# Ledger of designs, part 182: peptides against a protein of PDB entry 3S8F

Target 1, 157 residues: chain A of PDB entry 3S8F
Amino acid sequence: VLTLFVAVPSLMTAFTVAASLEFAGRLRGGRGLFGWIRALPWDNPAFVAPVLGLLGFIPGGAGGIVNASFTLDYVVHNTAWVPGHFHLQVASLVTLTAMGSLYWLLPNLTGKPISDAQRRLGLAVVWLWFLGMMIMAVGLHWAGLLNVPRRAYIAQV
Target 2, 166 residues: chain B of PDB entry 3S8F
Amino acid sequence: DEHKAHKAILAYEKGWLAFSLAMLFVFIALIAYTLATHTAGVIPAGKLERVDPTTVRQEGPWADPAQAVVQTGPNQYTVYVLAFAFGYQPNPIEVPQGAEIVFKITSPDVIHGFHVEGTNINVEVLPGEVSTVRYTFKRPGEYRIICNQYCGLGHQNMFGTIVVKE

## One batch from the design tools (peptide; made by RFdiffusion4, then SolubleMPNN)

Design b2_p20_2_s3 (from b2_p20_2, 13 letters changed)
Fold by OpenDDE base, seed 1:
Structure b2_p20_2_s3 (fold): chain B 157 residues (1-157), chain C 166 residues (1-166), chain A 20 residues (1-20)
Amino acid sequence: as target 1 above (157 residues)
Amino acid sequence: as target 2 above (166 residues)
Amino acid sequence: LDELLAGFLAMMEKLREALE
């Protein structure tokens, strides 16, 4: 049980970021319980990418708590569950954050703004990446719960 | 203006922090629920048992695969298994159906996995340590042992078999 | 260091051209 307290700083950080997003959305004219979400700059891949990464990080973080529990880890350890977990953490949050950073950084480094076509392409890329990662992650977690082993090319189920 | 903005931000943060704490308790509750409802099949961790990986092949209960299956009582067996690069010993492991089997697994070389298909047996095997797993096979047949920890170039081919006899 | 900087700037210029 004490091991779960390790999650406290991470949760605090995560929800502080969420608070910042809410504040930003409300500053942009969003109202109500969910209106602030709509008010966020969803037309900017530099914004969308890291936010999608955060969304993927949520179930990944929950999985981290599971993995940190010695009792539950017995069930999921060295199964397909584990790759599912770190794909959410690394290939979702970290990768999408990096992608988003590039959408901001490259225009600044080159001195040229991205074109509308490039912007739309960027949005497509990050959304498709996110969708693909979520599908894969769900599949891996599911397979893990079915006791599909990690690092093996064969399984009973 | 800055003060007002700061105050507003703090208010949002406090709200979300409260939510974060609530979620933490939800996760704890979920774990507690899982433990309360799924008590069957949970194998408690045993005491750490150590062996010398450099001599485990030459002496002791792991040295002779023909003597690896030891009857310790009525319908109770201990099986001394070596996981090595790249296989398991003994192979196959033959045990009776319905018997309580205690697997004592160690490695003479590197870290391996011991994952038995169709069972909840899934442990890492460390050189110098003995992994202990207790299981009762209810159904006769063959159960494949899979190494689920990377152990070298032949890792993908590292398999074993448990044969459960009627 | 100057050569490294020059190389970096050249790379950025190529990137700029590619993004046009």
Scores: peptide ipSAE 0.000, ipTM 0.752, DockQ to the pose 0.012; fails the geometry check
Fold by OpenDDE base, seed 3:
Structure b2_p20_2_s3 (fold): chain B 157 residues (1-157), chain C 166 residues (1-166), chain A 20 residues (1-20)
Amino acid sequence: as target 1 above (157 residues)
Amino acid sequence: as target 2 above (166 residues)
Amino acid sequence: LDELLAGFLAMMEKLREALE
């Protein structure tokens, strides 16, 4: 019970970030329940990358609760489910945040803005990365639920 | 201007905080639902049983693979299994169909996995501890044991077999 | 979900146009 309460501060933090995004979107002219999302700077890979990371972190966080649950962990432990969780947390949020940070950091360090071509390429990279990670994560979680073992190259299913 | 911004942020935070709490309850409900509908085969941890990993190969119930399968009652067996680098003992493990099997699994060396395909048996095996798993094989045939915990250079080839006889 | 999809499609369209 106490372990699950650890999720409370985490959720509060996560949704505070979401609140910040909503505020930013509304400042950019977005209106309505979802219009603020469209108003966010989706043309900037430095923004898109970490946001996609956050989106990947949502199911990953839910999985974290599952993995921390004694009874549910018995079902998923040392199955492909666990790598699926890792790839959502590390290879999605952390990696995409790092990628996004580079798109901001390098131009600032060099004093040179990125070209439009570089920007477009950056957008392609982060979206393709996210898409690939989501496909992989779904596959791993699905395989895990089918009791495919972790750290094995073969499986019955 | 800054004050207005702070008020706006606070309003959004309150809304999302409420949503956060609601989602927490949703997650708990989903966990409860999953436990209620999909908990077949979940085995709670039993009492901690300790063994000396340095002597487990030399003396005791794990020492002789020929004596690893012990009938403890009518249609009930205990199987003493060693997971080691890199295999399982005994191998194959032969048990009758329909019998209740209690696996007592330990390791003389490092941590291993004991994952039996086609079953819900999936435990880590720690040196110095005995893992206990109870299972009844309803179908005859061969069940592969897979090590799903990295244990060294031969980890990927560490397999065992349970043969369920009619 | 619809907004996310719309955003993705819009981005892909921009990418397509840029690569022509």
Scores: peptide ipSAE 0.000, ipTM 0.743, DockQ to the pose 0.034; fails the geometry check
Fold by OpenDDE base, seed 4:
Structure b2_p20_2_s3 (fold): chain B 157 residues (1-157), chain C 166 residues (1-166), chain A 20 residues (1-20)
Amino acid sequence: as target 1 above (157 residues)
Amino acid sequence: as target 2 above (166 residues)
Amino acid sequence: LDELLAGFLAMMEKLREALE
């Protein structure tokens, strides 16, 4: 029961971040229910990367609740479901946040802005990373539900 | 400036918290749906039982693979299984179709997995503990046991077989 | 190990130059 309580501060943090994004978007001229999203700086890989990480973290967080449930964990434990969860949490959120941080940090440390070519390449890398990670994660979760074992090169399915 | 920003962000938090509550209910619904449509149920666990991993091979019900399958009642069996580096004993495990099988699994060395393909049997096996799972095989044939917990260099080759006889 | 070390140091040197 106490394990599930960790979801409370996590959700609070997540939605606080979302609130910050909405505030920023509205300051940039966004209007309406979704217009503020379009107003965010989607041309900056330093912004796009961590936001995509957050998007991947949503299903990952839901999976965290599943993994923390005694009865549900019995179904998914040590199946392909688990690495699917890891790839959403670590290889998506953490990794993309690190990528975004790098895109911000290096220009600031050197005092030199990134070139337009570097910016475009960065955007491509971040989006492709996210897409590939989502495909992999969905596949792993699906396989896990089909009882494909973790850490095995062979499965019945 | 930071103070003003904080107050402004706080105003949006109420809306997002409401959304979070809605999503909570959605997740609960999804969990319920998953349980209803994709799960065959949870295998009941037995009582917490401890054993000495240093003597489990020499004495007790796990010591002799030939005596590992014990009939405990009409159409009821207990199977004492050892998971070790790198295999299972007895191997194969022979049980009758339609019988209620209680697996009591332990390890003499390191942590292993006990995942039976075609079933919902999937437990970790810890030295010093006995994992208890109950299952009834409805179909005859061979069921492969897979180790799904890293246990050393031979982990990937650690397999067993359950033979269900008509 | 020497090759790995040399490669690592070379990478660090490139990083240093990039940060100047």
Scores: peptide ipSAE 0.000, ipTM 0.736, DockQ to the pose 0.012
Fold by OpenDDE base, seed 2:
Structure b2_p20_2_s3 (fold): chain B 157 residues (1-157), chain C 166 residues (1-166), chain A 20 residues (1-20)
Amino acid sequence: as target 1 above (157 residues)
Amino acid sequence: as target 2 above (166 residues)
Amino acid sequence: LDELLAGFLAMMEKLREALE
């Protein structure tokens, strides 16, 4: 009930964020249906990280609805599906947002900008993190649908 | 300027709303279809039933593992299962192939899981509450019961077996 | 929403059964 109650406001927020990104991209010279995406600051890990987190949050949010659904939860509850959901929400969205925040906060706190090498390394870290998390999350969801149990060292399949 | 920016942002919201809703429904549909194709016909049976976890071992249908499997009709059985730290009783559970089995599972101690490998039987077992699941085993053999709810130091070794006889 | 999802799942289950 609680999850479903917050679902609508969360979706509205997500749409607003997406709209804001489009606006920002267009302000940066992007045009057309998708040109604004390319215009976004993809060279900044402080931007890339939370955006990737948001992308992971989309399927995770759908999973939240599934987990809160009586009928659907019966199938996925206490299977590998649940950890898959968590890794999308926590290990992707929250973690990547924290990483992004760090890339902004640390230079401001120290008064020293990050070097170009550090920037590139940061980009590599967040992209690789996202990729790894997506692979793991897909695997866990798949395993969960195949009835692989949570909190067990054995698997049916 | 900020007001103008806000107004501009709002201009894109309708499109993003439609797109996002469409994608959401697509994902939900895909998940639902996948879940449906992986179901094994497990049907919850009965209504909420309560028991006293402090006496369930001493009296009632769970007290004697030898009498846990009760034939309730032609090709119909009720199995009274205890999930406890750290195992299941009876163990093994012996049932006929093709029979309609009603599992009534409860716990005398802490919360456990009742996950039957090879089936979609997967319920949490709460002390003081009876979990009821109806299932028909179509294939003979051994089905492992797994605890998928952490219940203590022996959780990882908490297993049972259902033996389906031809 | 839960009821809608449940209904959809039920429909998909029927479809699955019909395709088996």
Scores: peptide ipSAE 0.000, ipTM 0.713, DockQ to the pose 0.026

Design b2_p20_2_s4 (from b2_p20_2, 14 letters changed)
Fold by OpenDDE base, seed 2:
Structure b2_p20_2_s4 (fold): chain B 157 residues (1-157), chain C 166 residues (1-166), chain A 20 residues (1-20)
Amino acid sequence: as target 1 above (157 residues)
Amino acid sequence: as target 2 above (166 residues)
Amino acid sequence: IDLLLAGFLAMMAKLREALE
């Protein structure tokens, strides 16, 4: 009940962020329905990381609704589905947001800009992290639907 | 022009809010559809029941594992199961194929899981509360019970067996 | 919002019935 109650303002907030991204992209010269996406600063790991986190949060948020639904939770509760959900919410959104924050914060705190090599490495890190998390999350959700239990080292499926 | 920018922001926000609401209704519709059409092999078979976890081992239907399986009808059984650190009682649980089984599960100590492999039986077991699950085994054989709720150092080895007889 | 709330309450009622 609490999760479902929070879902409404959370969705509103999430899509407000999306609106802000659209506006930012258009300010950067993007046009059309999707051109604003291409105009966003995809060369900056401080931007890319949180955005990828948000992308991971989308299925994670949907999963939260599933986990809070009686009939659906019956299927997924205490299965590998649950850690799959967590890895989307924590290991993707929170972690990538933290990474992005560091890519902004450290240069400002030290007064030293990141080198181009560091920037490229940062981009590689966040993209690879996201890819890995998505693969693992899909696997865990799939396993959960196959009734693989969490907190168990064996499963007969 | 700040005014133009503000108007543009509002327009985008309205669009995205509409989209968000649409998605919300999609999720609600999916839940509603599931509620309307969902059929489960495991269903609640009783109202919430409470027991005293401190005495459940000594008195009542869970006290004697030899009497845990009770025939309540021609093709109906009630099985009183204890989940404890670290195992299940009775073990094995023997039931006939094709019979409607009502599992009444409780714990004398801490929270445990009751996950029966090969089935959709998956419930948490709380001390002081009776978990009730109704299921019919259609295939004979052995079904392993797994604890999927951390319950201590022996959690990983906490297993039981349901034997379904032809 | 009221419609959403009503919908959720209705679902909750159905769930309560299912648990009886």
Scores: peptide ipSAE 0.000, ipTM 0.712, DockQ to the pose 0.021
Fold by OpenDDE base, seed 1:
Structure b2_p20_2_s4 (fold): chain B 157 residues (1-157), chain C 166 residues (1-166), chain A 20 residues (1-20)
Amino acid sequence: as target 1 above (157 residues)
Amino acid sequence: as target 2 above (166 residues)
Amino acid sequence: IDLLLAGFLAMMAKLREALE
């Protein structure tokens, strides 16, 4: 139980970020329960990438709590579950945030804005990355629950 | 007006923070629920037992693979297993069906894994420590032991076998 | 979780009214 309190700062941060997104969406004219989401700048890969990373980080964070639980960790430890977890954390949030940062940083440093074609390509890249990552992560977590071992080329299932 | 706006924003943030805390307790509750409802497959943690990895091959219960399976009572056995680079001993491990088996696993060299396919046995094996796992095989047959912790160049080929006899 | 979410959304609806 005490170990689980380590999740408090992360959860606080996560929901604060979510609140900020809602506030930003409403400032952009979004109204209602979900209208603020639509009002966010989904045409900007510098925005979309980190947000998709955050979405992947949510189940990853939940998995972190599981992994930190002594009793539940016994079930998932050194199974395919673990790679599924850190792919959500590293290859989703961290990587997509880096990608998003790059979409902002390079135009800023060079003084040249990205073209519309580059923007569209960027959006395609981050969405496809996210989709692929989610498929892989779900598969790995599922395999882990089926007792597929980590770091092995064979499995029972 | 600014004061009212500030108050509203603070309330908004407090709401999100409260939700985050509530979710934390939900996760704790789910863990508790899982433990309460799924006790049949839970293997309790044993006491920390230490051994000298430098002498474990020469003396003690792990020294002779032929004496690794010890009957400790009626339908109860203790199996002293070494995980090493790159294999397990004894290999195969022969145990009777329906018997309560206590595995005492340690390593003379580096960290290994002990994952028994078809079971819920899955532990890391540390040099200097003894991993204790209790299990009863209900079905006869062969169960493969898989190393699921990287232990060197031969890690991928590190396998063992448990043979459960009728 | 569903009940908790429902309660949170209800609370947030009230808070959003203050921000609009």
Scores: peptide ipSAE 0.000, ipTM 0.744, DockQ to the pose 0.312
Fold by OpenDDE base, seed 5:
Structure b2_p20_2_s4 (fold): chain B 157 residues (1-157), chain C 166 residues (1-166), chain A 20 residues (1-20)
Amino acid sequence: as target 1 above (157 residues)
Amino acid sequence: as target 2 above (166 residues)
Amino acid sequence: IDLLLAGFLAMMAKLREALE
């Protein structure tokens, strides 16, 4: 009940952010149903990181609802599914948001702008991190559905 | 200009909020549909039953591993299992193929897991509570019991075996 | 939205399979 309750405001927040992104993209010259996405500042790791985090959070959030469902939880509880969920929520959203925040915060705190090389490196780091997290998360969720237990070094399959 | 911008933002937000609510209902509906149409694989849990973990080893149905497997009817058995640091009793658990097995599992010490490989049996075992799981083994052989809840230094080595006989 | 729905449905399908 509690999980479902908090899921509502979280989902609302997610779509509010999406609305803001759409507006920003359109202000930047994006047009059409999806053209605004391309107009967003994908060259800025401070932007890309949290957005990728949000993207990873979507399946994680859906998984949270699954985990909160009595019958569905029976299938996934204490399997590799759960670590997969955690890594999407924490290692994806929280971590990427933190990383993105640093790309903005550190230059502002030090008074030194980020160099182009640092920017490119930052983008590489963020995208590679996201890719790795997605691979791991998909693998863990899949393993969980195959009844691989968590907190065990052995697996049925 | 600022007012116009704010108004535009609000319009987009309203649209996305409406979309959010719609999607929420869709997701809930899909989950409900899934649950309603596919329930055959779910092992129902028994009613909440309490036991004194401090005396469960000395008296009651869990006290004697030799008496842990009880035939309750034709092709029906109840198995009283203890999960403890660090193992299971009885071990092995011997049951006949094709029989309906009701596992009554509890712990005398800390929280453990009871995950049977090759089956959908997967429950947490709490001291003071009895976990009830019903299962019918269709195939003979050995099924390993895995503790999937951290229970101490010996957690990783905590295994049991169910032997299903023809 | 289509991708989200497709992903969710795929997840549900896999979950259903796991229930079998």
Scores: peptide ipSAE 0.015, ipTM 0.725, DockQ to the pose 0.035
Fold by OpenDDE base, seed 4:
Structure b2_p20_2_s4 (fold): chain B 157 residues (1-157), chain C 166 residues (1-166), chain A 20 residues (1-20)
Amino acid sequence: as target 1 above (157 residues)
Amino acid sequence: as target 2 above (166 residues)
Amino acid sequence: IDLLLAGFLAMMAKLREALE
């Protein structure tokens, strides 16, 4: 149960990033409790990708707490739940952050800004990736709760 | 100007920190609620028991599959199961319906899984350790055992059967 | 921190009860 203390620094880190986003949004003219969100640069894939990663990280982080719980882990361990968690944490947050980093890094390294077409394509890729990952992750978590085993080609469902 | 920005950031960080702590408590509360309402569904883990994987096939309660099912009391049995590359022993495992079954599972070779379909039995089996799971089969029939931990090239074909007799 | 600790201790107590 003490393992759940690992959630403390993780949550602190996640919401510190959120604090930075709020600050940035307010600097860009956002007002109110949620108005700062709209003020963020949603037209930039270098920004959108990591943010979508963070959004995917929310249910993944909640799942992490579940996985760290001794009694709850007994229910979900080595079921489809586990790869669902992985895909939210790694294939969503880490991967989307990497994508976002590339959208920023490559133009800076080459000295050439991305074209408008490339920007739009980047946005499409990031959003579609996020959507696909959410569908897959929800499916895997759902299957896991139905006791579909991990690393097996057969299940009694 | 920079100092003002830092103060603003600090204020937001404090707010979100408070929110993070609140969320932590929410998650803890949810776990507590789950434990309170679903305690009966949790199979208690047995105490850590160690065995020598190099001799477990030769001597001891796992050595003879014909003696793997031991009656320990009225309507109570202990079943000594080996998970190995690539199968289970004994196979099938025959137990009576309605009896309290204590599975003691170990491995002579590598890490395996012991996932019984239709039940909440799902444990990893480590060489040198004995996994203990208690379960009562309420319905007669065949229950498939699936290895859900990668154990080699034959992992996908590693199955066992529990036969629950009336 | 004290509240967190108390919460975890309570959960551990409940868990121990459940595992008995």
Scores: peptide ipSAE 0.006, ipTM 0.743, DockQ to the pose 0.023

